# Designs tried in a protein design run: peptides against a protein of PDB entry 3OAK. Part 21

Target 1, 145 residues: chain A of PDB entry 3OAK
Amino acid sequence: DDLEQYLDEKILRLKDEMNIAAQLDIDTLNKRIETGDTSLIAMQKVKLLPKVVSVLSKANLADTILDNNLLQSVRIWLEPLPDGSLPSFEIQKSLFAALNDLPVKTEHLKESGLGRVVIFYTKSKRVEAQLARLAEKLIAEWTRP

## One batch from the design tools (peptide; aimed at target 1 R116 I139 W142 R144)

Design b1_p17_7_s3 (made by RFdiffusion4, then SolubleMPNN; its pose is not in this set)
Fold by OpenDDE base, seed 4:
Structure b1_p17_7_s3 (fold): chain B 145 residues (1-145), chain A 17 residues (1-17)
Amino acid sequence: as target 1 above (145 residues)
Amino acid sequence: MGEYMRKLLEEFEEEEK
């Protein structure tokens, strides 16, 4: 099916872009630590965030998103950064909101590792209370019988 | 659906002890 192929390619391209953005931010922060240059700011994920949110919000893309394991890239975006900090407030809030509307199944949690990261956000003292509550909401939904 | 995440959560809680 031409449409299915188009959608798969679209999601896979976004997945690649997300992974590149994450790596570029990691490289920037590692260089900041190495050189002490405080002018180095990691902005690649923030710049790409609107596109990610747009795609994740499309109901017609849900199956394609889940089938292509885009949630693995979402997990990567949520992981702590080299300087020990967490992704920006907006990244956390936007991704948690988007995840709430996806029909996530056990197999998707397993293949992406997303479950572990979201649990982290319910345990970490560095996470804002508002965002911890969003993470807790996801855990509650995913633990339902 | 929920069993996997329940077990995962239990594992995290055990690691914290």
Scores: peptide ipSAE 0.496, ipTM 0.878, DockQ to the pose 0.916
OpenDDE base, seeds 1, 2, 3, 5: peptide ipSAE 0.494, 0.496, 0.491, 0.495; ipTM 0.877, 0.878, 0.878, 0.878

Design b1_p17_7_s4 (made by RFdiffusion4, then SolubleMPNN; its pose is not in this set)
Fold by OpenDDE base, seed 2:
Order: structure tokens, then C-alpha cells, then sequence
Structure b1_p17_7_s4 (fold): chain B 145 residues (1-145), chain A 17 residues (1-17)
């Protein structure tokens, strides 16, 4: 219906914005590496994070989020950056918390690739212990029969 | 549902061996 269409468009716009933010940050960090200009700071994801968290926290958007594969963009945001670092503590914490409240199913994990990335966060020594525990909690939920 | 993630975990463990 009209509401469903509106919500689909809203989520698809956010998905596009997230992908653009991720690419802009990658471009910024690549330029920083290439030029040595330490004044270049990747801030696009951080700027968009409040909007992402707001959307992910809305129970009435859960089906729309999952049906439109927004989790693919969440996965992209969690991937390592060109300089080898991980996304900010706040990005990791916020996304893991939001994921915990979504009714994620196998099909969503497969089409987004999110499962592999979350497993990475449980194994990497570069990840803060607190965040690794949040990732482990997600894995535990997703491995239930 | 859990079987997919269990398989992924197994794959990661095998890659680390």
C-alpha cells in the first residue's frame, strides 16, 4: 500500500546515503595515505550515524529494513578502512546494539554478508573487548536452532 | 536458522588452522 511504498523508498534512500558515506570516507583516507596530509579526516559515516541509529531502532521499520537489504550497508560500514583501522568505537557499538533488536534471519545474513563480518569482530585482536562481546552476543542469537 | 552461522564459524576456524 501507500505506507509500505513510502517506507521502502525511505529505507532505500538511507541505504544509498550510507553507501555514499562509506565511499567518501574511503576516498578521504586513501587521499590521506597518498598525500600524507594528516588534516584529512573521514567523518561522513559519523555524521550520518544518528540517522542510521534512529531508523534501525524503529520496530515498525524492521521488515522494511530487512526486505531492502539495509544490512548490506551495515556490513559495509563495519569493514576495515584503507589504513587498516576499524570504524570508530561509537559506530561499532551503535550498530551492534541496533542489530540485537532486529529479527534477523538466515536469508538476511546470506544476502548482506553480515555474518562473516560479525565473526571477524569476535576474533580480531584489534577490536575492543566490550565490542567483541556485543558481536559474540549476535553470533549466539544467530546460531540458535 | 542457526545452521548457516554454525557453518560459517566452522569455515573461519578451519581457515585459522
Amino acid sequence: as target 1 above (145 residues)
Amino acid sequence: MGEYMKELLKEFEEEEE
Scores: peptide ipSAE 0.511, ipTM 0.875, DockQ to the pose 0.921
OpenDDE base, seeds 1, 3, 4, 5: peptide ipSAE 0.508, 0.510, 0.509, 0.507; ipTM 0.874, 0.875, 0.873, 0.873

Design b1_p17_8 (made by RFdiffusion4)
Pose (drawn by RFdiffusion4):
Structure b1_p17_8 (pose): chain A 145 residues (1-145), chain P 17 residues (1-17)
Amino acid sequence: as target 1 above (145 residues)
Amino acid sequence: EAVAYMEEAETEMEEKY
């Protein structure tokens, strides 16, 4: 019905917006490298983050989020950038907190590649200790026999 | 299934990084 299509469209639109924001930040960081212009900063993901957090925090949107592979975009947002730098602390913390609340299943991890990037957060030396503990906790919630 | 997946995901992460 119309309501279900409306919710799918809402999540699909957010997925595309998130992908555009990630790609624009990547372009900015590549541009920062090719040209050593130190004033260049990547802020598109930070600018969109409140919108992403608002959608991820709604329990009644969990099915729509999971069914439409929005977690793929979340993985993109957590990936290290071309120079090996991580996204801002706010992005990392907001996204991990939201994942703690979502009923993520193996099929969602498979389609999104999210598990791979969370393992990276348990190894990275640039990740704050509290977020590493959150990442380890999530890996544990997902590697149950 | 979940354990196998997470092991595969770790291998993929190590290969990539």

Design b1_p17_8_s1 (made by RFdiffusion4, then SolubleMPNN; from b1_p17_8, 10 letters changed)
Fold by OpenDDE base, seed 2:
Structure b1_p17_8_s1 (fold): chain B 145 residues (1-145), chain A 17 residues (1-17)
Amino acid sequence: as target 1 above (145 residues)
Amino acid sequence: DSVKLMEEMEEEFKKEY
């Protein structure tokens, strides 16, 4: 219906914005590495984070989020950066918290690639212990019989 | 098997990053 169409468009727009933010940050960091200009700071994801968290926290958007594979963009935001580092502590914490309230199923993990990234966070020594625990909680929920 | 799936996916991820 009209509402469903509106919500689909809303989520798809956010998905595009997230993908653009991720790419712009990658471009900034690559340029920083190439030029040595330490004044170049990747801030696009951080700027968009409040909007992402707001959308992910809305129960009435859960089906729309999952059906439109917004989790693919969440996965992209969690992937390592050009310098080998991980996204900021705040991005990790906020996304893991938001994911905890979504009814994520195996099919969503497959189509988004989110499962492989989150399990990485449970194993990597580059991840803060607090965030590794949040990732472990997600894996436990997703692997329940 | 969701556990097996995620482990396989993680191995693929490690190859990429």
Scores: peptide ipSAE 0.115, ipTM 0.769, DockQ to the pose 0.655
OpenDDE base, seeds 1, 3, 4, 5: peptide ipSAE 0.043, 0.044, 0.103, 0.092; ipTM 0.700, 0.709, 0.757, 0.753

Design b1_p17_8_s2 (made by RFdiffusion4, then SolubleMPNN; from b1_p17_8, 9 letters changed)
Fold by OpenDDE base, seed 3:
Structure b1_p17_8_s2 (fold): chain B 145 residues (1-145), chain A 17 residues (1-17)
Amino acid sequence: as target 1 above (145 residues)
Amino acid sequence: ESVELIEKEEEEFEKKY
């Protein structure tokens, strides 16, 4: 119906925006590495983060989020950056918190690749302990019989 | 099943990152 179509379009637009933000940040960091210009700071994801969190937190959008594989873009945002660093603390924290309230199923983990990335956060020595625990909580919930 | 899927995907991810 009209509402469903509206919500799909809304989520798909956000998905595109997230993917663009991720790529722009990657481009910025690659240029930083290439030029040595430390004034180049990747901020596109951080700028978009409030909107992402707002959408992910809306219960009425859960089906639309999952059906449109927005979790793939969430996965992309969590992947290591060109310099080997991880996304900002705030991005990690906010996304893990938001994911905790979504009814994520095995099929969504498969189509998004989110599971493997979150497992990475449970093991990485570069991850803050607080965030590693949040990642562990997610894995525990997703793997419950 | 979900555990096996995650473990398999994690293995591939660790090869990349």
Scores: peptide ipSAE 0.034, ipTM 0.636, DockQ to the pose 0.701
OpenDDE base, seeds 1, 2, 4, 5: peptide ipSAE 0.023, 0.022, 0.027, 0.025; ipTM 0.618, 0.612, 0.644, 0.620

Design b1_p17_8_s3 (made by RFdiffusion4, then SolubleMPNN; from b1_p17_8, 8 letters changed)
Fold by OpenDDE base, seed 2:
Structure b1_p17_8_s3 (fold): chain B 145 residues (1-145), chain A 17 residues (1-17)
Amino acid sequence: as target 1 above (145 residues)
Amino acid sequence: DSVKLMEEMEKEFEEEY
């Protein structure tokens, strides 16, 4: 219906914005590495984070989020950066917290690639212990019988 | 098996990053 179409368009726009933010940050960091200009700071994801968290926290958007594979963009935001580092503590914490309230199923993990990235966070020594525990909680929920 | 699937996917991810 009209509402469903509106919500689909809203989520798809956010998905595009997230993908653009991720790419712009990658471009900034690559340029920083190439030029040595330490004044170049990747801030696009951080700027968009409040909007992402707001959308992910809305129960009435859960089906729309999952059906439009917004989790693919969440996965992209969690991937390592050009310098080998991970996204900021705040991005990790906020996304892991938001994911806890979504009814994520195996099919969503497959089509988004989110499962592989979250498991990485449970194993990597580059991840803060607090965040590794949040990732472990998600894996436990997604693997319940 | 969701556990097996995610573990296989994670191995692929580790090879890439």
Scores: peptide ipSAE 0.148, ipTM 0.778, DockQ to the pose 0.633
OpenDDE base, seeds 1, 3, 4, 5: peptide ipSAE 0.079, 0.065, 0.121, 0.055; ipTM 0.732, 0.746, 0.764, 0.732

Design b1_p17_8_s4 (made by RFdiffusion4, then SolubleMPNN; from b1_p17_8, 8 letters changed)
Fold by OpenDDE base, seed 5:
Parts: structure tokens; C-alpha cells; sequence
Structure b1_p17_8_s4 (fold): chain B 145 residues (1-145), chain A 17 residues (1-17)
């Protein structure tokens, strides 16, 4: 119906925007590495973060989010950057919090690759202890019988 | 099942990064 189509388009647009933001930040950091210009700061994801969190928090969008594999873009946002660093503390914290409220199933983890990334956060020494605990909570929920 | 799958996926992820 018209509403379902509208919601699909909304999520697909956000998915595209997230992917573009991630790539622009990668491009910025690659240039920073190449030139040594420390004034180059990747800011596209953080600028878009409020919109992402807003959408992920909408209960009426949960099915649309999962059916359109928006979690693939969430996974992309959580991956390490070209310089080996992780996304900002705020991005990690906000996304982990939002993921706790979604009815994520095994099939969604497989098609998005999100499961492997979140487990990485439970094991990596580069991750703040507070955020590692949030990742552990997600894994516990997703592996519950 | 889900635990095993995610552990295998994590191993592949660590090889990439």
C-alpha cells in the first residue's frame, strides 16, 4: 500500500545517505593520512547521527528497517576507519543503544554482517570498557535460546 | 547456532582489519 511504499522509500534513502556519509569520512581520513593535514576531520557520520538515531528509535519502522537491511549500513558505520581508529564514542554508544530496542534476528545478523562487528567490539582492546559492555549485552540478547 | 555463526564471522572480520 501507499504507506508501506512511503516507509520503504524513507528507509532506503537513509540507507543511501548513511553509506555516502561513511564513504566521505573514509575519503577525508585517507586524504588526512596522505597529506598529514590534521585539520581534516571526518564529520559526515556525526552530522547524520541524530537522524539515524531518530529513525532507529521508531517502533513503527522496525519491520521496514530490518526488511530493507538498514543494519548493513549500521555495520558499515561501526567498522574501523582507514587509520585503524574506531568511529567516535558517541556513534558507538548511540548505535548500541538503538540496536537494543530492535527485534533483531539471526537472519538479519547474517545479511548485514552486524553480528561479526559487534563481537569484534566485545574483544578489541581499542574499545572503551563501557562500550564493550554494551556490545556484550547485544550478543547475549541475540544468542538467547 | 547463532553463537557459532557469529564467532566464525568475527574471525573473518579480524583477518580483514
Amino acid sequence: as target 1 above (145 residues)
Amino acid sequence: ESVKLMEEMEEEFRKKY
Scores: peptide ipSAE 0.064, ipTM 0.740, DockQ to the pose 0.619
OpenDDE base, seeds 1, 2, 3, 4: peptide ipSAE 0.042, 0.032, 0.029, 0.031; ipTM 0.704, 0.679, 0.646, 0.656

## One batch from the design tools (peptide; aimed at target 1 E79 L81 K123)

Design b1_p18_1 (made by RFdiffusion4)
Pose (drawn by RFdiffusion4):
Structure b1_p18_1 (pose): chain A 145 residues (1-145), chain P 18 residues (1-18)
Amino acid sequence: as target 1 above (145 residues)
Amino acid sequence: SAAAAEAESDEYIASLID
C-alpha cells in the first residue's frame, strides 16, 4: 500500500543522500591530498547526520531500515577515509548508539558489510576507548553461536 | 572463524586507504 511505499521511499532517499554525502567528503579529502590545500574540510556527512540519526532512532522504522539495506550506507559512513583518517567522533558515536538499538541479523550484516567495519573499530588506534568498547560489545552481540 | 573474519576485515580496510 501507499504507506509502505512511502516508508521504503523515505529510507531509499536517505540511503542515496548518505552515499552522495560520503562520496563528496571523499572527493574533498582526495582533493585535499592532490592539492595540499589545508583549508579543505569534509563536512557533508556531519551536515546530514541529524537526519540520519532521526531515522535510525525510530523503532517503527527498523523493518524498513533493515529491509532496504540502509546499513550499507552506515558502513560507508564508518569506513576510514583515503588518508586513513576516521569520520568525526559525533558520527561514530551516533551511529554506534543507533546500532545498539537495531535488531540487526546476520543477513543484514552480510548484505551491508557492517561487521567488517565494526571489527576495524576494535583494532584502530585512533578510536576513542569508549567507542571501541561499544564496537566490541556489538561484535559480541553478533558472534553468538 | 574469528581470525578469518579479522583477516577479511584487514584486507577490506586496506583496499580503502590510498

Design b1_p18_1_s1 (made by RFdiffusion4, then SolubleMPNN; from b1_p18_1, 9 letters changed)
Fold by OpenDDE base, seed 2:
Structure b1_p18_1_s1 (fold): chain B 145 residues (1-145), chain A 18 residues (1-18)
Amino acid sequence: as target 1 above (145 residues)
Amino acid sequence: MMEELEREAEEYIASLIK
């Protein structure tokens, strides 16, 4: 219906914005690596984070989020950057909190590739302990029969 | 299954870092 179409379009626009923000940050950091200009700072994801959190926190958008594979963009935002660094603690914390409240199924993990990235967070020594534990909780929930 | 997934994860993550 009209509402479903509106919600689909809203999520797809956000998905596009998230992907653009991620790519711009990657481009910034690649240029930083190539030029040595340490004044280049990647902040596009941080700027968009409040909007992402607002959408992910709405229970009535859960089905639309999952059906439109927004988790692919969440995966991209959680990935290590070209210089090996991780997204900010705030981005990690916000996204993992949102994932904890979504009814994620195996099919969503497969189509988004999110499972591989979350597993990384369970093992990395660079991840804060509280987030590593949350990642472990999610993996356990997603892989149980 | 978990070991295989972990290996795939490590390879994928490594591919993202220069």
Scores: peptide ipSAE 0.389, ipTM 0.868, DockQ to the pose 0.894
OpenDDE base, seeds 1, 3, 4, 5: peptide ipSAE 0.373, 0.365, 0.327, 0.325; ipTM 0.863, 0.862, 0.845, 0.851

Design b1_p18_1_s2 (made by RFdiffusion4, then SolubleMPNN; from b1_p18_1, 10 letters changed)
Fold by OpenDDE base, seed 2:
Structure b1_p18_1_s2 (fold): chain B 145 residues (1-145), chain A 18 residues (1-18)
Amino acid sequence: as target 1 above (145 residues)
Amino acid sequence: HMKELEEEAEEYIKSLIK
């Protein structure tokens, strides 16, 4: 199926771009820690966020997103950075909103590792209350029989 | 069970921070 192949390739390209953006931000912050240069700012994820949101919001891509384990890249984007800081509020808000609309199953949580990170957001004192509540909602939904 | 999952999550998150 030509359409299915096209969609798979589209999602896999985005997955790669997301992973690269995350690693570049990590590299930037590691260098910031090592050198003390506070002018080093990690902005790769922020630059790519609009594209990520656009893709995650498309209902017709849901199956392709889940089948290609794009949630692994979502997990990576939500993880704390080497300096202990969290991704921007906008990144958190956008990704949690997208997750709320996806038919995520247990198998997707296992293969992506997303569950552990979302659990972290339910407990972290550094997370905005509204996002902590949303994370809690997701965990409740995902742990249902 | 949730307590165990939370502990696992905490350990994983710690591993990401220097």
Scores: peptide ipSAE 0.519, ipTM 0.911, DockQ to the pose 0.861
OpenDDE base, seeds 1, 3, 4, 5: peptide ipSAE 0.500, 0.509, 0.498, 0.514; ipTM 0.906, 0.908, 0.905, 0.909

Design b1_p18_1_s3 (made by RFdiffusion4, then SolubleMPNN; from b1_p18_1, 10 letters changed)
Fold by OpenDDE base, seed 2:
Parts: C-alpha cells; structure tokens; sequence
Structure b1_p18_1_s3 (fold): chain B 145 residues (1-145), chain A 18 residues (1-18)
C-alpha cells in the first residue's frame, strides 16, 4: 500500500546515503595513506550517525529495514577501514545496540554478510570488551537451532 | 562450523585492509 511504499523508499534512501558516506570515508583514508597527509579526517559516517540511529530505533520500521537489506549498509559501516582502524566507538556502540533489538534471521545475515563482520568483533583485541561481549551475544542468538 | 566461519571472517576482514 501507500504507507509500505513510502517506508520502503525512506529506507532505500538511507541505505544509499550510508553507502555513500562509507565510500567517502574510505576514499579519504586511502588518500591519507597515499599522501601521508595526516590532516585528512574521515567524518562522513559520524555526520550521518544520528539519522541512522533515529531510523534503526523505530520499531515500526523493523520489517522494512530487514526486507530492504539495510543490514548490508550496517555491515559496511562496521568494517575495518583501509588503514586497519575501526569505526568510532560511538558508531560501534550504536549499531550493535540497534542490532540487539532487531528480529534478525539467518536469511538476513546471508544477504547482508553481517555475520562475518560481527564474528570479527568477537575476536578482535582492538574492540572494547563490552562490545565484544555484545557481539558474542548476537552470534549466539543467530546460530541457535 | 564455527572454526570455518571464523576462518572465512578472518580472510574477509584482511581483504579490507591495505
């Protein structure tokens, strides 16, 4: 219906914005690596984070989020950057909190690739302990028979 | 199964880093 179409378009627009923000940050950091210019700072994801959190926190958008594979963009935002650094603590914390409240199923993990990245967070020594524990909780829930 | 998934995850993550 009209509402469903509106919600789909809203989520797809956000998905596009998230992907663009991620790519711009990658481009910035690649240039930083290549030129040695340490003044180059990747800030596009941070700028968009409040909007992402706002959308992910809305219970009525859960089905639309999952149906449109927004988790693919969440995965991209959680991935290590070209220089090996991780996204900011706030990005990690916000996204893991949102994931904890979504009814994620196996099919969503497969189509988004999110499972592999979350597994990384369970093992990385650079991840804060509280977030590593949350990642472990999610993996345990998602791998239940 | 988990060991296989962890191996796959490790290889994927490495591919993202220069």
Amino acid sequence: as target 1 above (145 residues)
Amino acid sequence: MMEELEKEAEEYIKSLIK
Scores: peptide ipSAE 0.480, ipTM 0.899, DockQ to the pose 0.868
OpenDDE base, seeds 1, 3, 4, 5: peptide ipSAE 0.456, 0.415, 0.310, 0.398; ipTM 0.891, 0.876, 0.834, 0.871

Design b1_p18_1_s4 (made by RFdiffusion4, then SolubleMPNN; from b1_p18_1, 10 letters changed)
Fold by OpenDDE base, seed 2:
Formats: C-alpha cells, structure tokens, sequence
Structure b1_p18_1_s4 (fold): chain B 145 residues (1-145), chain A 18 residues (1-18)
C-alpha cells in the first residue's frame, strides 16, 4: 500500500546515504595513506550517525529495514577501514545496540554479510570488552537451531 | 562450523585493510 511504499523509499534513501558516507570515508583514508597528509579526517559516517540511529530505533520500521537489506549498509559501517582502524566507538555502540533490538534471521545475515563482521568483533583485541561481549551475544542468538 | 566461519571472517577482514 501507500504507507509500505513510502517506508521502503525512506529506507532505500537512507541505505544509499549510508553507502555514500562509507565510501567517502574510505576515499579520505586511502588518500591519507597515499599522501601522508594526517590532516585528512574521515567524518562522513559520524555526521550521518544521528539519522541512522533515529531510523534503526523505530520499531515500526523493523520489517522494512530487514526487507530492504539495510543490514548490508550496517555491515559496511562496521568494517575496518583501509588503515586497519575501526569505526568510532559511538558508531560501534549505536549499531550493536540497534542490532540487539532487531528480529534478525539467518536469511538477513546471508544477504548482508553481517555475520562475518560481527564474528570479527567477538575476537578483535581492539574492540572494547563490552562490545565484544555484545557481539558474542548476537552470534549466539543468530546461530541457535 | 564456527571455526570455518571464523576463518572466513578473518580472511574477509584482511581483504579490507591495505
């Protein structure tokens, strides 16, 4: 219906914005690596984070989020950057909190690739302990028979 | 299964870093 179409378009627009923000940050950091210009700072994801959190926190958008594979963009945002650094603690914390409240199923993990990245967070020594534990919780829930 | 997934994850993550 009209509402469903509106919600789909809203999520797809956000998905596009998230992907663009991620790529711009990657481009910035690649240039930083290549030129040695340490004044180059990747800030596009941070700028968009409030909007992402706002959308992910809305219970009525859960089905639309999952149906449109927004988790692919969440995965991209959680990935290590070209220089090996991780996204900011706030990005990690916000996204893991949102994931904890979504009814994620196996099919969503497969189509988004999110499972592999969350597994990384369970093992990385650079991840804060509280987030590593949350990642472990999510993996345990998602791998239940 | 988990060991396979962990290895796959490790390889994927490495591919993202220069």
Amino acid sequence: as target 1 above (145 residues)
Amino acid sequence: MMEEMEKEAEEYIKSLIK
Scores: peptide ipSAE 0.501, ipTM 0.905, DockQ to the pose 0.865
OpenDDE base, seeds 1, 3, 4, 5: peptide ipSAE 0.493, 0.485, 0.495, 0.490; ipTM 0.902, 0.900, 0.903, 0.902

Design b1_p18_2 (made by RFdiffusion4)
Pose (drawn by RFdiffusion4):
Structure b1_p18_2 (pose): chain A 145 residues (1-145), chain P 18 residues (1-18)
Amino acid sequence: as target 1 above (145 residues)
Amino acid sequence: SLEEEWEEEQEEYLEELS
């Protein structure tokens, strides 16, 4: 029905917006490298983050989020950038807190690649200790026999 | 293990990123 299509469209639109924001930040960081222009900063993901947090925090959107592979975009947002730098602390914390509340299943991890990027957050030296503990906790919630 | 599989996929990605 219309309502279900409306919700799918809402999540699909957010997925595309998130992908565009990540790609624009990546272009900015490549541009920052090719040209050593130190004023260049990547802020598109930060700018869109409140919209992403608002959607991820609604329990009644969990099915729509999971069914439409929005977690693929979340994984993109958590990936290290071309120079090896991580996204801002606010993005990391906000996304991990939202994952703690979502009923993520193996099929979602498979389609999104989210598990591989969360493992990276347990090894990275640049990740704050509290977020590493959150990542380890999530890995544990997902590697249950 | 599943965790090791994820780690391997992440190492492959880091290699491509470099």

Design b1_p18_2_s1 (made by RFdiffusion4, then SolubleMPNN; from b1_p18_2, 8 letters changed)
Fold by OpenDDE base, seed 3:
Order: C-alpha cells, then structure tokens, then sequence
Structure b1_p18_2_s1 (fold): chain B 145 residues (1-145), chain A 18 residues (1-18)
C-alpha cells in the first residue's frame, strides 16, 4: 500500500545516504594519506549519524529496516577505514546500541554481512572493552540455536 | 558453527584488502 511504499522508499534513501557518506569519508581519508594534508577530516558519517540513530530507534520501522537490508549499510559504517582505524567511538556506540534493540534474526545478519563484522569487534584490541563485550553479547544472541 | 564461519569470512575479507 501507499504507506508501505513510502516507508520502503524512505529506508532505501537512507541506505543510499549512508553508503555515500561512508564512501566520501573513505575518499577523504585516502586523500589525507596520499597528500599528507591533515586538514582533511572525514565527517560525513558523523554528520548523518543522528538521522541514522533516529531511524534505527523507531520500533515501527523495524520491519522496513530489516526487509530492506539497511543492516548492510550499518555493516559498511562499521568497517575499518583506509588507514586501518575504526569508525569513531560515537558511531560504534550508537550503532551497537541500536542493534541491541532491533529484532535482528540470523537471516538478516547473513544477507547484510553484519555478523562477520561484529565478530571482528569481539576480537579487536582497538575496540573499547564495553563495546567488545556488547558485540560478544550480540553474537551470542544471534548465533544461538 | 555460524560464528566460526563469520570469523573465517571476515578474515578472508581483511586479507583481500591488503
């Protein structure tokens, strides 16, 4: 119906925005590495984060979020950056908090690739302990029989 | 297990980026 179509389009637009933000940040950091220009700061994901968090926190959007594989964009946002660093602590914290409240099923993790990335966060020594523990909690919940 | 599968897959992806 009209509402479903509207919500689908809304989430798909957000996916595009998230993917673009991630790529722009990657491009910025790559240029920073190549040129040595330390004034180049990757800020696109941070700028968009409030909108992402707002959408992910809406219970009435959960089905639309999961059905449209928005978690694929979440996965992209959590990926290591060109210099090997991780996204900002704020991005990590916000996304993991949002994931903790979503009715994520194993099928969503497989189709998005998010499971494999969260596994990384359970093991990385560069991740804050509190987030590593949360990542472990999520993996345990998502992989239980 | 699924966990082990994801661990392996991501390890492979990291290697591809190098």
Amino acid sequence: as target 1 above (145 residues)
Amino acid sequence: SLREEWEELYREELEKRK
Scores: peptide ipSAE 0.274, ipTM 0.786, DockQ to the pose 0.883
OpenDDE base, seeds 1, 2, 4, 5: peptide ipSAE 0.224, 0.222, 0.210, 0.246; ipTM 0.763, 0.763, 0.752, 0.769

Design b1_p18_2_s2 (made by RFdiffusion4, then SolubleMPNN; from b1_p18_2, 9 letters changed)
Fold by OpenDDE base, seed 1:
Structure b1_p18_2_s2 (fold): chain B 145 residues (1-145), chain A 18 residues (1-18)
Amino acid sequence: as target 1 above (145 residues)
Amino acid sequence: SEREKWEEEYEKELEKRK
């Protein structure tokens, strides 16, 4: 199917772009720590965020997103950064909102490792209360009998 | 439980980063 192939390629390209953006931000922050140059700002994920949100919000892409393990890249984007900080509030808010609307199953959480990271957000005191509550909602939904 | 497994596994990952 031509459409299915097109959608697979679209999602896989985005997955690669997300992984690259995450690594570039890590490199920037590591350099900031090593050099003390406080003018170095990690912005690659923020720049790509609108595209990520656009894709994650499309109902007709849900199966393609889940089948190609895009959630692995979502997990990477949510992980703590080298300086101990978390990704921007906007990134957290946008990704959790998108996850709330996706038909995520336990098998997707296992193959991506996303469940482990979302658990972190339910427990961390550095996370805004509204996002911690949303994380708890997701975990409760994903772990129900 | 599945939740307990996720908690244990992520705590292990955090310890490795320290």
Scores: peptide ipSAE 0.212, ipTM 0.762, DockQ to the pose 0.859
OpenDDE base, seeds 2, 3, 4, 5: peptide ipSAE 0.156, 0.180, 0.149, 0.178; ipTM 0.720, 0.742, 0.718, 0.732

Design b1_p18_2_s3 (made by RFdiffusion4, then SolubleMPNN; from b1_p18_2, 9 letters changed)
Fold by OpenDDE base, seed 2:
Structure b1_p18_2_s3 (fold): chain B 145 residues (1-145), chain A 18 residues (1-18)
Amino acid sequence: as target 1 above (145 residues)
Amino acid sequence: SLREEWEELARKELEKRK
């Protein structure tokens, strides 16, 4: 119906915005590495984060979020950056918290690639202990019988 | 298992970033 269509379009727009933000940050960091210009700062994801968190926190959007594979964009935001570093602590914390409240199923993990990335966070020594524990909690929930 | 598959993929990712 009209509402469903509106919600789909809203989520798809956000998905596009997230993907663009991620790519712009990657481009910025690649250029920083290439040129040595330390004044280049990747800020696009950080700027968009409040909007992402707002959407992910709405229970009435859960089905739309999952059906449109917004989790793929979440996965992209969690992937390591060109210099080998991870996204900001705030991005990690916010996204993991949001994931904890979503009714994520195995099919969503497969189509988004999120499972492998979250397990990465349980093992990387560059991840804060509190976030590694949260990642482990998510994996345990997603892989339970 | 699914977890083991993901762990293997994560291991590969970690190795190439050493």
Scores: peptide ipSAE 0.406, ipTM 0.889, DockQ to the pose 0.571
OpenDDE base, seeds 1, 3, 4, 5: peptide ipSAE 0.394, 0.404, 0.397, 0.398; ipTM 0.884, 0.888, 0.887, 0.888

Design b1_p18_2_s4 (made by RFdiffusion4, then SolubleMPNN; from b1_p18_2, 9 letters changed)
Fold by OpenDDE base, seed 1:
Structure b1_p18_2_s4 (fold): chain B 145 residues (1-145), chain A 18 residues (1-18)
Amino acid sequence: as target 1 above (145 residues)
Amino acid sequence: SEREEWEKEYEEELKKRK
């Protein structure tokens, strides 16, 4: 199917772009720590966020997103950064909102490692209360009998 | 449980990172 192939390629390209953006931000922050140059700002994920949100919000892409393990890249984007900080509030808010609307199953959480990261957000005192509550909601939904 | 497994696994990852 031509459409299915097109959608697979679209999602796989985005997955690659997300992984690259995450690594570039890590490199920037590591350099900031090593050099003390406080003018170095990690912005690659923030720049790509609108595209990520656009894709994750499309109902007709849900199966393609889940089948190609895009959630692995979502997990990477939610990881703590080298300086101990979390990704921007906007990134957190946007990704959790998108996750709330996706038909995520336990098998997707296992193959992506996203479950363990969302658990972190339910427990961390550095996370905004509204996002911690949403994280708890997701975990409860994903782990129900 | 699934939740307990995720908690344990991520705590182990955090320890390795620190």
Scores: peptide ipSAE 0.209, ipTM 0.767, DockQ to the pose 0.866
OpenDDE base, seeds 2, 3, 4, 5: peptide ipSAE 0.207, 0.183, 0.205, 0.186; ipTM 0.765, 0.748, 0.763, 0.747

Design b1_p18_3 (made by RFdiffusion4)
Pose (drawn by RFdiffusion4):
Structure b1_p18_3 (pose): chain A 145 residues (1-145), chain P 18 residues (1-18)
Amino acid sequence: as target 1 above (145 residues)
Amino acid sequence: TAEETQALIDEIMDEEIE
């Protein structure tokens, strides 16, 4: 019905917006490298983050989020950038807190590649200790026999 | 290109995970 299509569209639009924001930040960081212009900063993901947190925090949107592979975009947001730098602390914390609340299944991890990027957060030296503990906790919740 | 940037990101992650 219309309501279900409306919710799918809401999540699909957010997925595309998140992808555009990540790609624009990546272009900015490549541009920052090719041209050593130190004033260039990547802020599109940070600007969109409240909208992403608002959607991820609604329990009644969990099915729609999971069914439409929005977690793929979340994985992109967590990936290290071309120079090896991580996204801002606010993005990392907000996304991990939201994942703690979502009923993520193996099929969602498979389609999103989210598991691979969370393992990276347990190894990275640039990740704050509390977020590493959250990543480890999530890996544990997902590697249950 | 976008594909080359992504391959670079993947390489960075593999090196840290291994």

